# Peptides against a protein of PDB entry 3NZW, part 238

Target 1, 212 residues: chain A of PDB entry 3NZW
Amino acid sequence: TTTLAFRFQGGIIVAVDSRATAGNWVASQTVKKVIEINPFLLGTMAGGAADCQFWETWLGSQCRLHELREKERISVAAASKILSNLVYQYKGAGLSMGTMICGYTRKEGPTIYYVDSDGTRLKGDIFCVGSGQTFAYGVLDSNYKWDLSVEDALYLGKRSILAAAHRDAYSGGSVNLYHVTEDGWIYHGNHDVGELFWKVKEEEGSFNNVIG
Target 2, 222 residues: chain B of PDB entry 3NZW
Amino acid sequence: QFNPYGDNGGTILGIAGEDFAVLAGDTRNITDYSINSRYEPKVFDCGDNIVMSANGFAADGDALVKRFKNSVKWYHFDHNDKKLSINSAARNIQHLLYGKRFFPYYVHTIIAGLDEDGKGAVYSFDPVGSYEREQCRAGGAAASLIMPFLDNQVNFKNQYEPGTNGKVKKPLKYLSVEEVIKLVRDSFTSATERHIQVGDGLEILIVTKDGVRKEFYELKRD

## One batch from the design tools (peptide; made by RFdiffusion4, then SolubleMPNN)

Design b2_p26_8_s2 (from b2_p26_8, 14 letters changed)
Fold by OpenDDE base, seed 3:
Structure b2_p26_8_s2 (fold): chain B 212 residues (1-212), chain C 222 residues (1-222), chain A 26 residues (1-26)
Amino acid sequence: as target 1 above (212 residues)
Amino acid sequence: as target 2 above (222 residues)
Amino acid sequence: QLSVEERLVKELERNAELIKLQEALN
């Protein structure tokens, strides 16, 4: 898995691959590793597929309950704290989760929290999570600027996942791409890695380790 | 000596069409190298036009299917006999599976039916309740043999338009019920030849707007 | 009757098998 999220002048970019594995078996190439919690809040998934899917869906329900009771959208801080508290209660039980809670509220602005099953909760501007995270960081950190255009930021997110998909055997399938703004998240499509690779190679002159 | 899980072999296969879905399974039940039964159905009509199979340890599979059937009854009771949708069924099954997260059902689960738009739907589950809607899925003993075949024949993976030098992928299209049945039969026939835990009989449940139809075919019995 | 050690080994083996069947977003 490779998931990433970063803040920039235009909001938040979220990009993820779509491969799931069971040992050496590729279980799926089409897994949705982003949960759309609400129109302004996303959760990313890495680790155990069931753990992430179950508890982030549960988180969505908790967020909705908050909205119903408090008559306002839940903050990114509060949403991430709910999840963090949950996984803390299960600490030592064997949950496997590496998630980023990404969203926008008026009071917080664009916000990213990293939450994992080890009990870590971090607020930050840039996170890559999964077995391919180091490959993604290699591309992302080398090209990241706060002042990126939306177009460049979207491409950078996509390109970073592609790099990870190329090098990490546990990452691949496709890139799902999101842009989070003050108006909510926008889905920017599913990009097949096979097609994307050759396109990027041709356009950039990159991936020269592969002879086409 | 003590193992709470067994492995009863077998293979299951789901394929979604445009306005139908198919869930198929062989009827062989085996333990180690001994055939327990040559006709033990493992694909079930659960009502509300939902068919289900949980392949692996048969005791766990049967328990899970029974629990789901009971869940359907309770759903009707709580919601004035409202039909359970396939997506809601999937969520329910996730809860059943994940409820035993720390002592899982040793099964690969597939359900098939029609979504709320009348389109064919197949959902597959891992042992602890991760689920995904897919066009096709194989589970069980011969899944590793069948799934690549399905990728090629249902999703047209690695197929290209002639004369394009591999530049143009074969376009995706829905398969007819006849095409799907043929693929299922070919899949199981081939799997039976190469895997000892697959054989004897093939039951295919076809879900359409008109209900569930069942077909049976003989497989090799050795 | 299995010894404590034998039971532990069997448990570990079973857990390993289950892990292989569980889908992972590694």
Scores: peptide ipSAE 0.250, ipTM 0.794, DockQ to the pose 0.050; fails the geometry check
Fold by OpenDDE base, seed 4:
Structure b2_p26_8_s2 (fold): chain B 212 residues (1-212), chain C 222 residues (1-222), chain A 26 residues (1-26)
Amino acid sequence: as target 1 above (212 residues)
Amino acid sequence: as target 2 above (222 residues)
Amino acid sequence: QLSVEERLVKELERNAELIKLQEALN
């Protein structure tokens, strides 16, 4: 798995691969590793598929309950704290989760929290999570700047996942791409890694380690 | 040391069509190298036009299917006999599986039916309740043999339009029920030849708007 | 009818298989 999220002048970019594995077996190439909690809030999934899917879906329900009770959208801080508190209660039980809670509220602006099953909760501007994270960071950190255009930021997110998919055997399938703004998240499509690879190779003259 | 799990082998396969879905399973039940039964159905009509199979340890599979059937009954009682949708069924099954997260059902679960738009739907589950809607899924002993075949024949992976120098993929299209049944039969026939835990019989449940139809075919009895 | 060692091996194998059956987003 490779998931990433970063803040920039235009909001948040979220990009994830779509491969699931069971040992050396590719279980799926089409897994949705982003949960759309509400129109302004996303969660990413890495680790145990069931753990992430179950509890982040549960989180969505908790966020909705908050909205119903408080008559306002839940903050990214509060949503991430709910999840963090939950996984902390299960500390030592064997949950495997590496998640990013990404969203926008008027109070916070664009916000990213990293939450994992070890009980870590971090607010930050850039996170890559999963077995391919180091490959993604290699591309992302080398090209990141706050003043990226939306177009360049989207491409950078997509390109970083592609790099990870190329080098990490546990990442691949497709890139799901999101842009989070003050108006909510926007889905920017599913990009097959195979097609994307050849396109990028041709356009950039990159990936010269592959002949063809 | 006590081992709570067995392995009864077998293979299951789900394929979604445009306005139908198929869930198939062999009827062989085995322990180690001993055939317990040559006809033990593992694909079930659970009502509300939902078919289900949980393949792996048969005791766990049977328990899970029974629990789901009960959930369907409860849903009817609580919601004035409202039909349970396939997506709601999937969520329910997730909760059943994840409820035993730390002592899982040793099964690969697949359900099939029609979505709310009348389109074929297949959902697959890991032992602890992660699930995904897919066009096709193989599970069980010969899943590794069948799934690549399905990728090629259902999803047309690695197929290209002639004359395009491999630049244009073969377009996706729905398969007819006859084509799907043929693929299922070919898949199980092939699997039977290469895997000792697959054989004897093939039961196919076909879900359409008119209900669930069952078909049975003989497999190799080796 | 299995020996203690055989039962232990079977248990370990089942555990390993169970882990392999669980999907991972690693």
Scores: peptide ipSAE 0.243, ipTM 0.790, DockQ to the pose 0.051; fails the geometry check
Fold by OpenDDE base, seed 2:
Structure b2_p26_8_s2 (fold): chain B 212 residues (1-212), chain C 222 residues (1-222), chain A 26 residues (1-26)
Amino acid sequence: as target 1 above (212 residues)
Amino acid sequence: as target 2 above (222 residues)
Amino acid sequence: QLSVEERLVKELERNAELIKLQEALN
């Protein structure tokens, strides 16, 4: 798995691969590793598929309850804290989760929290999570700047996942791409890694380790 | 070496068409190298145009299916006989599976039906309740033999448009019910030849807007 | 007959095997 999220002048970019594995077996190439919690809040998934799906869906329900009770959208900080508290209750039970809670509120602006099953909760501007994270960081860190255009930021997110998919055997399938703004998240499509690879190779003259 | 799991073998296969879905399974039930039954159905009509199979340890599978069927009844009771949608069924099954997260059902679960738009739908579950909607999925003993074949024949993996030097993929299209049934039969016939836990009979449940139809075919008994 | 401890060990082993069958987003 490779998931990433980063803040920039235009909001948040979220990009993830879509491969699931069971040992050396590719279980699926089409897994949705982003949960759309509400129109302004996303959660990413790495680790155990069931753990992530179940508890992030549960989180969605908690966020909805908050909205109903408080008559306002839940903050990204509060949403991530709910998940963190839940995970902490199961500490030592064997849950496997590496998640990013990404969203926008008027109070916070664009915000990213990392939450994992070890009880870690971190706010930050850039996170890559999963077995392919180091490959993604290699591309992302080299090209990141706050002042990226939306177009360049989207491409950078997509390109970083592609790099990871190329080198990490546990990442692949496709890239799901999101842009989060003050108006909510926008889905920017599913990009097949194979097709994307050849396109990028041709346009950039990159990936010369592969003969086309 | 101690094996804490019972495994009754068998294989299941789901394929979604445009306006139909199929869920198929062999009828062989085994323990180790002994055939317990040559005809033990493992694909079930659960009502509301939903078919289900939970393949692996038969006792766990049966328990899960019974719980789901009961859930369907309760749903009707609570919601004035409203039809349970396939997506809601998937969520329900997730809760059933994850409720035993720390002592899971030893099964690979597949359900098939029609979505709210009348399109074929197949959902696949891992033992603890992760699920995904897919066009096709094989589960059980011979899944590793069948799934690559399905990737090629249903999802057209590694098929390209002629004259494109392998750069343009063959466009996706739905298969007819006849094509799907043929594909299922061929898959199980091939699996029977290579896997001892598959054989005896093949039962196919076909879901359409008109309901659930069952077909049965003989497989090799050796 | 298995002791309570032996039963627990078997359950733990069963769980370990099932975990291997889980889909991983690693």
Scores: peptide ipSAE 0.208, ipTM 0.796, DockQ to the pose 0.045; fails the geometry check
Fold by OpenDDE base, seed 1:
Structure b2_p26_8_s2 (fold): chain B 212 residues (1-212), chain C 222 residues (1-222), chain A 26 residues (1-26)
Amino acid sequence: as target 1 above (212 residues)
Amino acid sequence: as target 2 above (222 residues)
Amino acid sequence: QLSVEERLVKELERNAELIKLQEALN
């Protein structure tokens, strides 16, 4: 798995691959590793598929309940704290989760929290999570700047996942791409890694280790 | 070595068409190298035009299917006989599976039916309840043999338009019921030849807007 | 009847066997 999120002048970019594995077996190439919690809040998934899918869906329900009770959208801080508290309750039980809670509220602005099953909860501007994270960081860090255009930021997110998919055997399938703005998240499509690879190679002259 | 899990072998296969879905399974039940039964159905009509199979440890599979069937009954009771949608069924099954997250059912679960738009739907579950809607899925003993075949023949993976030098993929299209049945039969016939835990009989449940029908075919008995 | 310890061991072993069958987003 490779997931990433970063803040920039235009909001938040979220990009993830779509491969699931069971040992050496590719279980799926089409897994949705982003949960759309609400129109302004996203959660990413890494680790155990069921753990992430179940509890982040549960988180969505908790967020909705908050909105109903408090008559306002839940903050990114509060949403991430709910999840963090949940994993603490199961600490030592064997949950496997690495998630980024990404969203926008008027109070907080664009916000990213990293939450994992070890109990870590971090606020930050840039995170890559998964077995391919180091490959993604290699590309992302090298090209990141706050003043990226939306177009360039989207491409950078997509390109970083592609790099990880190329080098990490546990990452692949496709890239799902999101842009989070003050008006909510926008889905920017599913990009097949195979097609994307050749396109990028041709346009950039990159991936010269591959002949074709 | 001691294994607390039973493994009764077998293989299941789901394929979604445009306005239908199929869920198929062999009827062999085995323990180690001993055939327990040559006809033990493992694909079930659960009502509301939903078919289900939970392949792996038969005791766990049967328990899960029974729980789901009961869930359907309770759903009707609580919601004035409202039909359970396939997506809601999938969510329910997730909860059944994840409810035993720390003592899981040893099964690969597949359900098939029609979505609310009348389109064929197949959902696949891991033992602890992660699920995905897919066009096709093989599960069980011969899944590793069949799934690549399905990738090629249902999803047209690694197929390209002639004369494009591999630049243009073969377009996706829905298969007819007849084509799907043929693929299922070919898959199980081939699997039976190469896997000892697959054989004896093939039962196919076909879900359409008109309901569920069953077809049975003989497989090799060795 | 199994002892509490035996039941626990059985459950742990059963769970361990399923770990490799679970889908992972690693």
Scores: peptide ipSAE 0.235, ipTM 0.780, DockQ to the pose 0.045; fails the geometry check

Design b2_p26_8_s3 (from b2_p26_8, 15 letters changed)
Fold by OpenDDE base, seed 5:
Parts: sequence; C-alpha cells; structure tokens
Structure b2_p26_8_s3 (fold): chain B 212 residues (1-212), chain C 222 residues (1-222), chain A 26 residues (1-26)
Amino acid sequence: as target 1 above (212 residues)
Amino acid sequence: as target 2 above (222 residues)
Amino acid sequence: QLSVEERLVLELERNKKLIEEQLKLN
C-alpha cells in the first residue's frame, strides 16, 4: 500500500493506490483505500484491510453521531482523536492500521492527522503511509511546495503514488485522487497504473529504467 | 500442536452480470486427501434474493451462513419485513466476521445478488471481514488457478483490439447468462483437472429479478 | 505452566499465523 496526503495553498491532496495483497498473492487491484466519511472528511487505509475498513467506517458513524448531537460537524482533531483513542484501547491486541484523517472545518481549515495502531497521533502537513511510503516521499519531497497550483498538486500526488506503485510490489492497481477544499472533497478519478505509467514516461521522459 | 481449524477444500466462484449474478461452488468436501462427501452443497439461498458461500473450514462456513440467515430473519422482524439489500447484507456479514477478529472464521466468503438498481452484485470477504464489491471473484482451493482466468475473460485483462498495436484495450462489457455459465463450467472443469480438492459436482445459483435458480453439473469424480 | 492470559496470547498468535496469507493487507 501507498497512501499520501499533503497540505498546500489550495487545500489538501489525498492520493492512494488500490492494491491489496495476501502474502505473495495480489488479492485485489481495485480496493478503495479512501473512506469518504462525510463531504468534508476523508480517511485513508494502510495495514490490515479489515481493521482499517471496519474501524474507519465505525469512525464515520461516530462522526455522524457527533453532528446529530452537537448540531455541527466534528473537527478533524476530534475525529482523529476518537480513532486514536479506540485503537489505543486495542493496543497489544494485534490491530494493524496506518491511517490519515483529512478534512476541512471552518475552525481548523484544511487539516491532516496521522493515526496508527501503535497509538501515535500526529498533526502534519505531509504524510506518506504504507509499504511504498519511502518511494512516494522521494518524489513528493523533491517537488513539494506550499504554493503549488491545484493542477500541479494533483499531479504531484498522482505522480508520487505512481513512483511507489512502480517500485513497491505491494502497491499498484490504480491511483485514486482527491482534492479537499473548504467546500469539501472532490474526487479526481481513478487512474490505472499501467496506462498512467506509459503516459507519464512519454510526457516526462522519465522511468528510463524501463524500455518501451 | 492443537489446530482449531480444518480445511475442507473446495472452490467457489461469483460473477456479476448486468441484471443477474452467479455464485457457484463445487460439492466436494475433503479432509487432507480423503473425500468426506462428493455432494455437500456450500452455496446457499439465504433469502431476499441473496446467495452466500463461505469456503474453507466447513464448520466455520456453516456457522457463518447460519448466523447470516438468522440475521436476515431478525432484520425482517425488526424492520417490518423490509428486504435486506445486498450492500446492507455485506455490511452485516462484515460485522459477523469482524466480531471474531481475534479468532476468525477460516473462510473466504462470497455473496451474490442484485443491487438496489437491479444490477448484478458480487461481494467478497476476507476471513475477518474486509469486503469489496467486484465483478468476479474466485475463492477456495483453486482460486489461484481460476482468478487469473476470470481476469482475462470477465474483465478482459491483457486483451487489446486487433490492429491497434496494443494501444486500445478491449472494452469492458457485461456477459450474458449463457456466457457466464460457460465460463463457470470451464473454470471448474479446468480446476478439477489440476486440483485434488475440487471435483465431483458443480452447483450454480443464478440470481435474477425473478429469484434464485439452481443448476447442477457433474464434475470429474477422481 | 502457562497462565490463562499467556495461553490466550499464544493462541491468538497462532491463529493469526494460520490465516496470515488469507488476510488482505493494504
């Protein structure tokens, strides 16, 4: 898995691959590793597929309950804290989760929290999470600027996942791309890695380690 | 050392069509190299136009299916006989599986039916309840033999339009019931030839708006 | 020899291993 999220002048970019594995077996190439919790809040999944899917869906329910009770959307800080507290209660039980909670509230603005099953909760501007995270960081860190245009930021997110998909055997399938703004998240499509690779190679003159 | 799990072999396969879905399974039940039964159905009509199979350790599979059937019953009781949708069924099954997260059901679960728009739907589950809606999925002993075949024949992977120098992929399209049944039969006949845990009989449940239809075919009995 | 808790932990780890290649990982 490779997931990433970063803040920039235009909001948040979230990009993830779609491969799931079971040992050496490619279990799926079409996994949705982003949970759309509400129109303003996203969760990403890395680690155990069931753990992430189950508890982030549960988190969505908790966020909705908050909205109903408090008559306002839950903050990204509070949402991530709920998840963090939950996984901490299960510490030692063997949950495997690396998640990013990304969203926008009027109070916080664009916000990203990293939460994992070890109990770590971090607020930050840039995170890559998963077995391919280092490959994604290589591209992302090299090209990241706060002042990126939305177009360039979207491309950078997509391109970083592509790099990870290329080098990490546990990442691949497609890139799902999101842009989060004050108006909520916008889905920017599913991009097949096979097609995307050749397109990027041709346009950039990159990936010269592959002849085609 | 004590092992709480067995492996009863077998293989299951789901394929979604445009307005139908198919869930098929062989009827062989084995332990190690011993055939326990040549006809032990493992694909079930659970009501509300939902068919289900949980392949792997048969005891766990049976338990899970029974629990789901009970869930359907209670859903009707609690919601004025409302039909359980396939997506809600999938969520329910996730909870059943994840409820045993730390002592999982040793099964690969597939359900099939129609979504709320009347389109064919197949959902597959890992042992602890991760699930995904897919056009096709093989599970069980011969899944590794069948799934690549389905990738090629259902999702048209690695197929290109002739004369395009490999630049144009074969377009995705739904298969007819007849085409799907043929693929299922070919899958299981082929799997039977190469895997000792697959054989004897093939039971296919076809879900349409008109209900669930069953078909049975003989497989090699070696 | 083993406490109930130790036995349970051992059993959980064993069960995890038994299905390791059956579980989907992201």
Scores: peptide ipSAE 0.259, ipTM 0.778, DockQ to the pose 0.048; fails the geometry check
Fold by OpenDDE base, seed 3:
Formats: sequence, C-alpha cells, structure tokens
Structure b2_p26_8_s3 (fold): chain B 212 residues (1-212), chain C 222 residues (1-222), chain A 26 residues (1-26)
Amino acid sequence: as target 1 above (212 residues)
Amino acid sequence: as target 2 above (222 residues)
Amino acid sequence: QLSVEERLVLELERNKKLIEEQLKLN
C-alpha cells in the first residue's frame, strides 16, 4: 500500500493506490483505500484491510452522531482523536492501521492527522503511509512546494503514488486522487497504473530503467 | 499442536452480470486427502434474493451462514418485512466476521444478488470482514487457478483488439447468463483437473429479478 | 505455570498464522 496526503496553498491532496495483498497473492487491484466520511472529511487506509475498513466506517458513524448532537460538523482534530482513542483501547490486541484523517472545517481550515494502531496521532502537512511510503516521499519531497498550483499538486500526488507502485510490489492497481478544499473533497478519478506509467514515461522521459 | 481449524477444501466462484448474478461451488468436501462427501452443498439461498457461500473450514462456514440467515429473519421482524438489500447484507456479514476478529471464521465468503437498481452484484470477504463489490471473485482451494482466468475472461485483462499492436484494449462488456454459465463450468472443470480438493459436482445458483434458480453439473469424481 | 485457558489462548495465537496469509492487507 501507498497512501499520501499533503497540504498546500490550494488545500489538501490525497492520493492512494488500490492494491490489496494476502501474502504473495494479489488479492485485489481495485480496493478503495479512501473512505469518504462526509463531504468535508476523508480517511485513508493502510495496514489490515478489515481493521481499517471496519473502524473508519465506525468513525464515520461517530462523526454523524456528533453532527446530529452538536448541530455542526465534527472537527478534524476531534474525528482523529476519536479514532486514536479507539485504537489505543485495542493497543496490544493486534490491530494494524495506518490512517490519515484529512478534512476541512471552518475553524481549522485544511487539516491532516496521522493516526496509527500504535496510538500515534500527529498533525502535519505531509504524510506518506504504507509499504511504499519511502518511494512516494522520494518523489513528493523532491517536488513539493507550498505554492503549487492545484493542477501541479494533483499531478504530484498521482506521480508519487505511481513511483511507489513501480517499486513497491505491494502497491499498484490504480491511483485514486482527491482534492480537499473549503467546499469539501473533490474526486479526481481512478488512474490505472499500467496506462499511467507509459503516459508519464513518454511525457516526462522518466522511468528509463524500463525499455518500452 | 492444537489447531481449532480444519480445511474442507472446495472452491466457489461468483460472477455478476448486468441483470443477474451467479454464485457457484463444487460439492466436494474433504479432510486432508480423504473425501468426506461428494455432494455437500456449500452455496445457499438465504432469502431476499441473496445467495451466500463461505468456503474453507466447513464448520465455520456453516456457522456463519446460519448466523446470516438468522440476521435476515430478525431484519424482517425489526423492519416490517423489508427486503434486505445486498449492500446491507454485505455490511451485516462484515459485522458477523469482524465480531470474531480475534478468533476468525476460517472462510472466504462470497455473496451474490441484485443491487437496488437491479444490477448484478458480487461481494467478497476476507476472513475478518474486509469486503468489496466486484464483478467476479473466486474463493477457496483453486481460487489461485481460477481468478487469473476470470481476470482474462470476465474483465478482459491482457486482451487487445487485433491489429492494434496492443494499443487498444478489448472493451469491457457484460456477459450473458449463458456465457457466464459456460465460464463457470470451464473454470470448475479445469480446476478439477489440477486440484484434488475440487470435483464431484458443481452447483450454480443464478439470481435474477425472478428469483433464484439452481443448476447442477457433474464434475470429475477422481 | 499457565492455566489451561492461557495455554489455549497461546495455541490459538500461534495458529493465527494459518489465517494471516488469507487476510487482505492494504
């Protein structure tokens, strides 16, 4: 798995691959590793597929309950804290989760929290999470600027996942791409890695280790 | 060493069509290298036009199916006989599986039916309740043999238009029920030849708007 | 000096490896 999220002048970019594995078996190439919690809040999934899917869905329910009780959307801080508290209760039980809670509230603006099953909760501007995270960081860190245009930021997110998909055997399938703004998240499509790779190679003159 | 799990072999296969879905399974039940039964159905009509199979350790599979059937019953009681949708069924099964997260059901679960728009739907589950909707899925002993075949024949992976030098992919299209049945039969006949845990009989449940139809075919009994 | 239950839990944990290769990972 490779997931990433980063803040920039235009909001948040979230990009994830779609491969799931069971040992050496490619279980799926079409996994949705982003949960759309509400129109302003996303969760990413790395680690145990069931753990992430179950508890982030549960988180969605908690966020909805908050909205009903408080008559306002839950903050990204509070949503991430709910999840963090939950996984902390299961600390040592064997949950496997590496998640990013990304969203917008009027109070916080664009916000990213990293939450994992070890109980770590971090607020930050840039996170790559998963077995391919170091490959993604290699591309992302080399090209990241706060002042990226939305177009360039979207491409950078997509390109970083592609790099990871190329080098990490546990990442691949497709890139799902999101842009989070003050108006909520916008889905920017599913990009098959096989097609995307050749397109990028041709346009950039990159991936020269592969002969076409 | 204590092992609470067994492996009863078998293979299951789900394919979604445009306005139908199929869930098929062989009828062989084995332990180690011994055939326990040549006809032990593992694909079940659970009501509300939902068919289900949980393949792996048969005791766990049977328990899970029974629990789900009970869930359907209680759903009707609690919701004035409302039909359980396939997506809600999938969520319910996730909770059944994840409820045993720390002592999992040792099964690969597939359900098939129609979504609320009348489109064929197949959902597959890992042992602890991770699930996704797919066009096709093989589970069980010969899944590794069949799934690549389904990728090629259902999803047209690695197929290109002739004369395009591999530049134009074969377009995706729904398969007819006859085509799907043929693929299922070919899948299981092939799997039977190469896997000792697959054989004896093939039971196919076909879900349409008109209900669930069953078909049975003999497989090699070696 | 583990109880029967503790030993059972330990054995169950050891047997989880049988299922690990069947669990989907993202």
Scores: peptide ipSAE 0.256, ipTM 0.788, DockQ to the pose 0.047; fails the geometry check
Fold by OpenDDE base, seed 4:
Parts: structure tokens; C-alpha cells; sequence
Structure b2_p26_8_s3 (fold): chain B 212 residues (1-212), chain C 222 residues (1-222), chain A 26 residues (1-26)
């Protein structure tokens, strides 16, 4: 898996691959590793597929309950804290989760929290999570700046996942791309890694380790 | 050394069509190298036009299917005989599986039916309840033999339009029920040749708007 | 020698490994 999220002047970019594995077996190439919790809040999934899918779906329910009770949208901080508290209760039980909670509220602005099953909860501007995270960081860090245009930021997110998909055997399938703004998240499509790879190679003159 | 799990072999396969879905399974039940039964169905009509199979350890599979069937009954009781949708069924099964997260059902679960728009639907589950809707999925002993074949023949992976120099993929299209049945039969016939835990018989459940139809075909009995 | 409890823990861990091979990872 490779997931990433980063803040920039235009909001948040979230990009994830779609491969799931069981050992050396490619279990799926089409996994949805982003949960759309509400129109303003996303969760990403890395680690155990069931753990992430189950508890982030549960988180969605908790967030909805908050909205019903408090008559306002839950904050990104509070949503991430709910998840963090939950996984902490299971500490030592063997949950495997590396998640990012990304969203926008008026009081917080665009916000990203990293939450994992070790009990870590971090607020930050840039996170890459998964077995391919270091590959993604390599591309992302080398090209990141706060003042990226939305177009460039979207491309950078997509391109970083592509790099990870290329080098990490456990990442691949497609890139799912999101842009989070004050008006909510916008889905920017599913990009097949095979097609995207050749397109990028041709346009950039990159990936010269591959002949074709 | 205590092992709470067995492995009863077998293979299951789901394929979604445009207005139908198919869930198939062989009827061989095996322990180690001993055939326990040559006809032990593992694909079940669970009501509400939902078919289900949980392949792996048969005791766990049977338990899970029974629990789901009970869930369907209770759903009817609580909701004035409302039909359980396939997506709701999938969510329910996730909870059944994840409820045993730390002592999982040792099964690969597939359900098939029609979604609320009348389109064919196949959902597959890992042992602890991660699930995905897919056009096709193989599970069980010969899944690794069949799944790549399905990628090629259902999803047309690695197929390109002639004369395009490999630049244009073969377009995706739904298969007819006859085409799907043929693929299922070919899949299981081939799997039987290469895997000792697959064989004897093939039972296919076809879900349409008119209900569930069953077909049976002989496989090699060696 | 391992206590009964320690042996049970080891058995549980071994059983866990068996099922984990079938779990999907993202």
C-alpha cells in the first residue's frame, strides 16, 4: 500500500493506490483505500484491510452521531481522536492500521491527522503511509511546495503514488485522487497505473530504467 | 499442537453479469488427501435472491452461512418482511466475520445477487470481513489458478484491439449468462486437472430477477 | 519448561499466523 496526503495553498491532496495483497498473492487491484466519511472528511487505509475498513466505517457512524447530537460537523481533530482512542483500547491485540484523517472545518481549515494502531496520533502537513511510503516521499518531498497550483498538486500526488507503485511490489493497481477544499472533497478519478506509467514516461522522459 | 482449523478444500467462483450473477462451487469435500464426500454442496440460496458460499474450513463455513440465514430471518421480522439488499447483506456479513476478528472463521466468503438497480453483484470477503464488490472472484484451493484466468476472460486484462499496436485495450462488456456458464465450467474443469482438492461435481447457482436457478455438472472423480 | 499458560499462548500465536496468511493487507 501507498497512501499520501499533503496540505498546500489550495487545500489537501489525497492520493492512494488500490492494491491489496495476501503474502505474495495480489488479492485485489481495485481496493478503495479512501473512505468518504462525509462531504468534508476523508479517511485513508493502510495495513490490515479488514481492520481499516471496519473501524473507519465505524468512525463514519460516530462522526454522523456527533453531527446529529451537536448539530454541527465534527472537527478533524475530534474525528481523528475518536479513532485514536478506539485503536488505543485495542493496543496489543494485534490491529494493524495506518490511517490519515483529512478534512476541512471552518475553525480548523484544511487539516490532516495521522493515526496508527500503535496509538500514534500526529497532526501534520505531509504524510505518506504504507509499504511504499518511502518511494512516495522521494517524489513528493523533492517537488513539494506550499504554493503549488491545484493542478500541480494533483499531479504531484498522483505522480508520487505512481513512483511507489513502480518500486513497491505491494502497491499498484490504480491511483485514486482527491482534492479537499472548504467546499468539501472532490474526487479526481481512478487512474490505472499501467496506462498512467506509460503516459508519464513519455511526457516526462522519466522511468528510464524501463525500456519500451 | 492444537489446531482449531481444518481445510476441506474446494473452490468457489462468482461472476456478475449485467442483469444476473453466478456463484459456483465444486462439491468435493476433502481432508488432507482423503475425500470425505463427492457431493457436499457449498453454495447456498439464503433467500432474498442472495446466494452465499464460505469456502475453506467447512465447519466454519457452515456456521457462518447459518448465522447469515438467521440474520435474514431476523431482518424480515424486524422490518416487515423487507427484502435484504445485497449491499446490506455484505455489511452484515462483515460484522459476522469481524465479530470473530481474533479467532476468525477460516473461510473465503463470496456472495452474489442483484443490486438495487437490478445489476449483477458479487461481493468477496477475507476471513475477518474486509469486503469488496467485484465483477468476478475465485476463492478456495484453486483460486490462484482461476483468478488470473478470470482477469483475462471477464475483465479482458492484457487484451488489446487488433491493429492498435497495443495502445487500445479491449473494451469492457458484460458477458451473457451462457458465456459466463461456459467460463465457469472451463475454470473448474481446468482447476480439477491441476488441483487435487477440486473435482467430483460443479454446482452453479444463477441469480436473476426471476429467482435462483441451479445447474449441476459432473467433474472428474479421480 | 513452559507452563500450561505459556504453552497455550504459543499455540494461539501459531494459530494466528495460520490465519494471517489469508488476510488482505492494504
Amino acid sequence: as target 1 above (212 residues)
Amino acid sequence: as target 2 above (222 residues)
Amino acid sequence: QLSVEERLVLELERNKKLIEEQLKLN
Scores: peptide ipSAE 0.261, ipTM 0.784, DockQ to the pose 0.046; fails the geometry check
Fold by OpenDDE base, seed 1:
Structure b2_p26_8_s3 (fold): chain B 212 residues (1-212), chain C 222 residues (1-222), chain A 26 residues (1-26)
Amino acid sequence: as target 1 above (212 residues)
Amino acid sequence: as target 2 above (222 residues)
Amino acid sequence: QLSVEERLVLELERNKKLIEEQLKLN
């Protein structure tokens, strides 16, 4: 798995691959690793598929309950804390989760929290999470700047996942891409890695280690 | 080492069509190399036009299916006989599976039916409840033999339009029920030849708007 | 002699190992 999120002048970019594995078996190439918690809040999934899918869906329900009770959307900080507290209660039980909670509130603005099953909760501007995270960081860090245009930021997110998909055997399938703004998240499509790779190679002159 | 799980072998296969879905399974039940039964059905009509199979450890599979059937029953009681949708069924099964997260059902679960738009739907589950809607899925002993075949023949993976130098993929299209049944039969026939835990009989449940049909075919009894 | 908690952990670990290759990982 490779997931990433980063803040920039235009909001948040979230990009994830779609491969799931069971041992050496490719279980799926089409997994949805982004949970749309609400129109302004996203969760990403890395680690145990069931753990992430179950508890982030549960988180969505908790966020909805908050909204109903408080008549206000839950903050990204509070949402991430709920998840963090939950996984901490299961510490030692064997949950496997590496998640990012990304969203926008009027109070916080664009916000990203990293939450994992070890109990770590971090706020930050840039995170890559999963077995391919180091590959994604290599591309992302090399090209990141706060002043990226929305177009360039979207491409950078997509391109970083592509790099990880290329090098990490546990990442691949397609890139799902999101842009989060003050008006909510916008889905920017599913990009098949097989097609995207050759397109990028041709346009950039990159991936010269592969002869087409 | 103590192993609380058995493995009863077998293979299951689900394929969604445009307005139908198919869930098939062989009828062989085996322990190690000993055939326990040559006809032990593992694909079930659960009501509300939902068919289900949980393949792996048969005791766990049977328990899970029974729990789901009971869930359907109570759903009707609690919601004025409302039909359980396939997506809601999938969520329910996730909770059944994840409820035993720390002592999982040792099964690969597949359900098939029609979505609320009348389109064929197949959902597959890992042992602890991760699920995905897919066009096709093989599970069980011979899944590794069949799934690549389904990728090629249902999803047209690695197929390209002639004369395009591999640049234009074969377009996706729905298969007819006859085509799907043929693929299922070919899949199980082939799997039976190469895997000792698959054989004896093939039971296919076909879900349409008119209900669930069952078909049975003999497989090799080797 | 194992405590109840230790026995539970052991059982959980055994079960995890048994199904590890069947669990989907993202």
Scores: peptide ipSAE 0.261, ipTM 0.777, DockQ to the pose 0.047; fails the geometry check

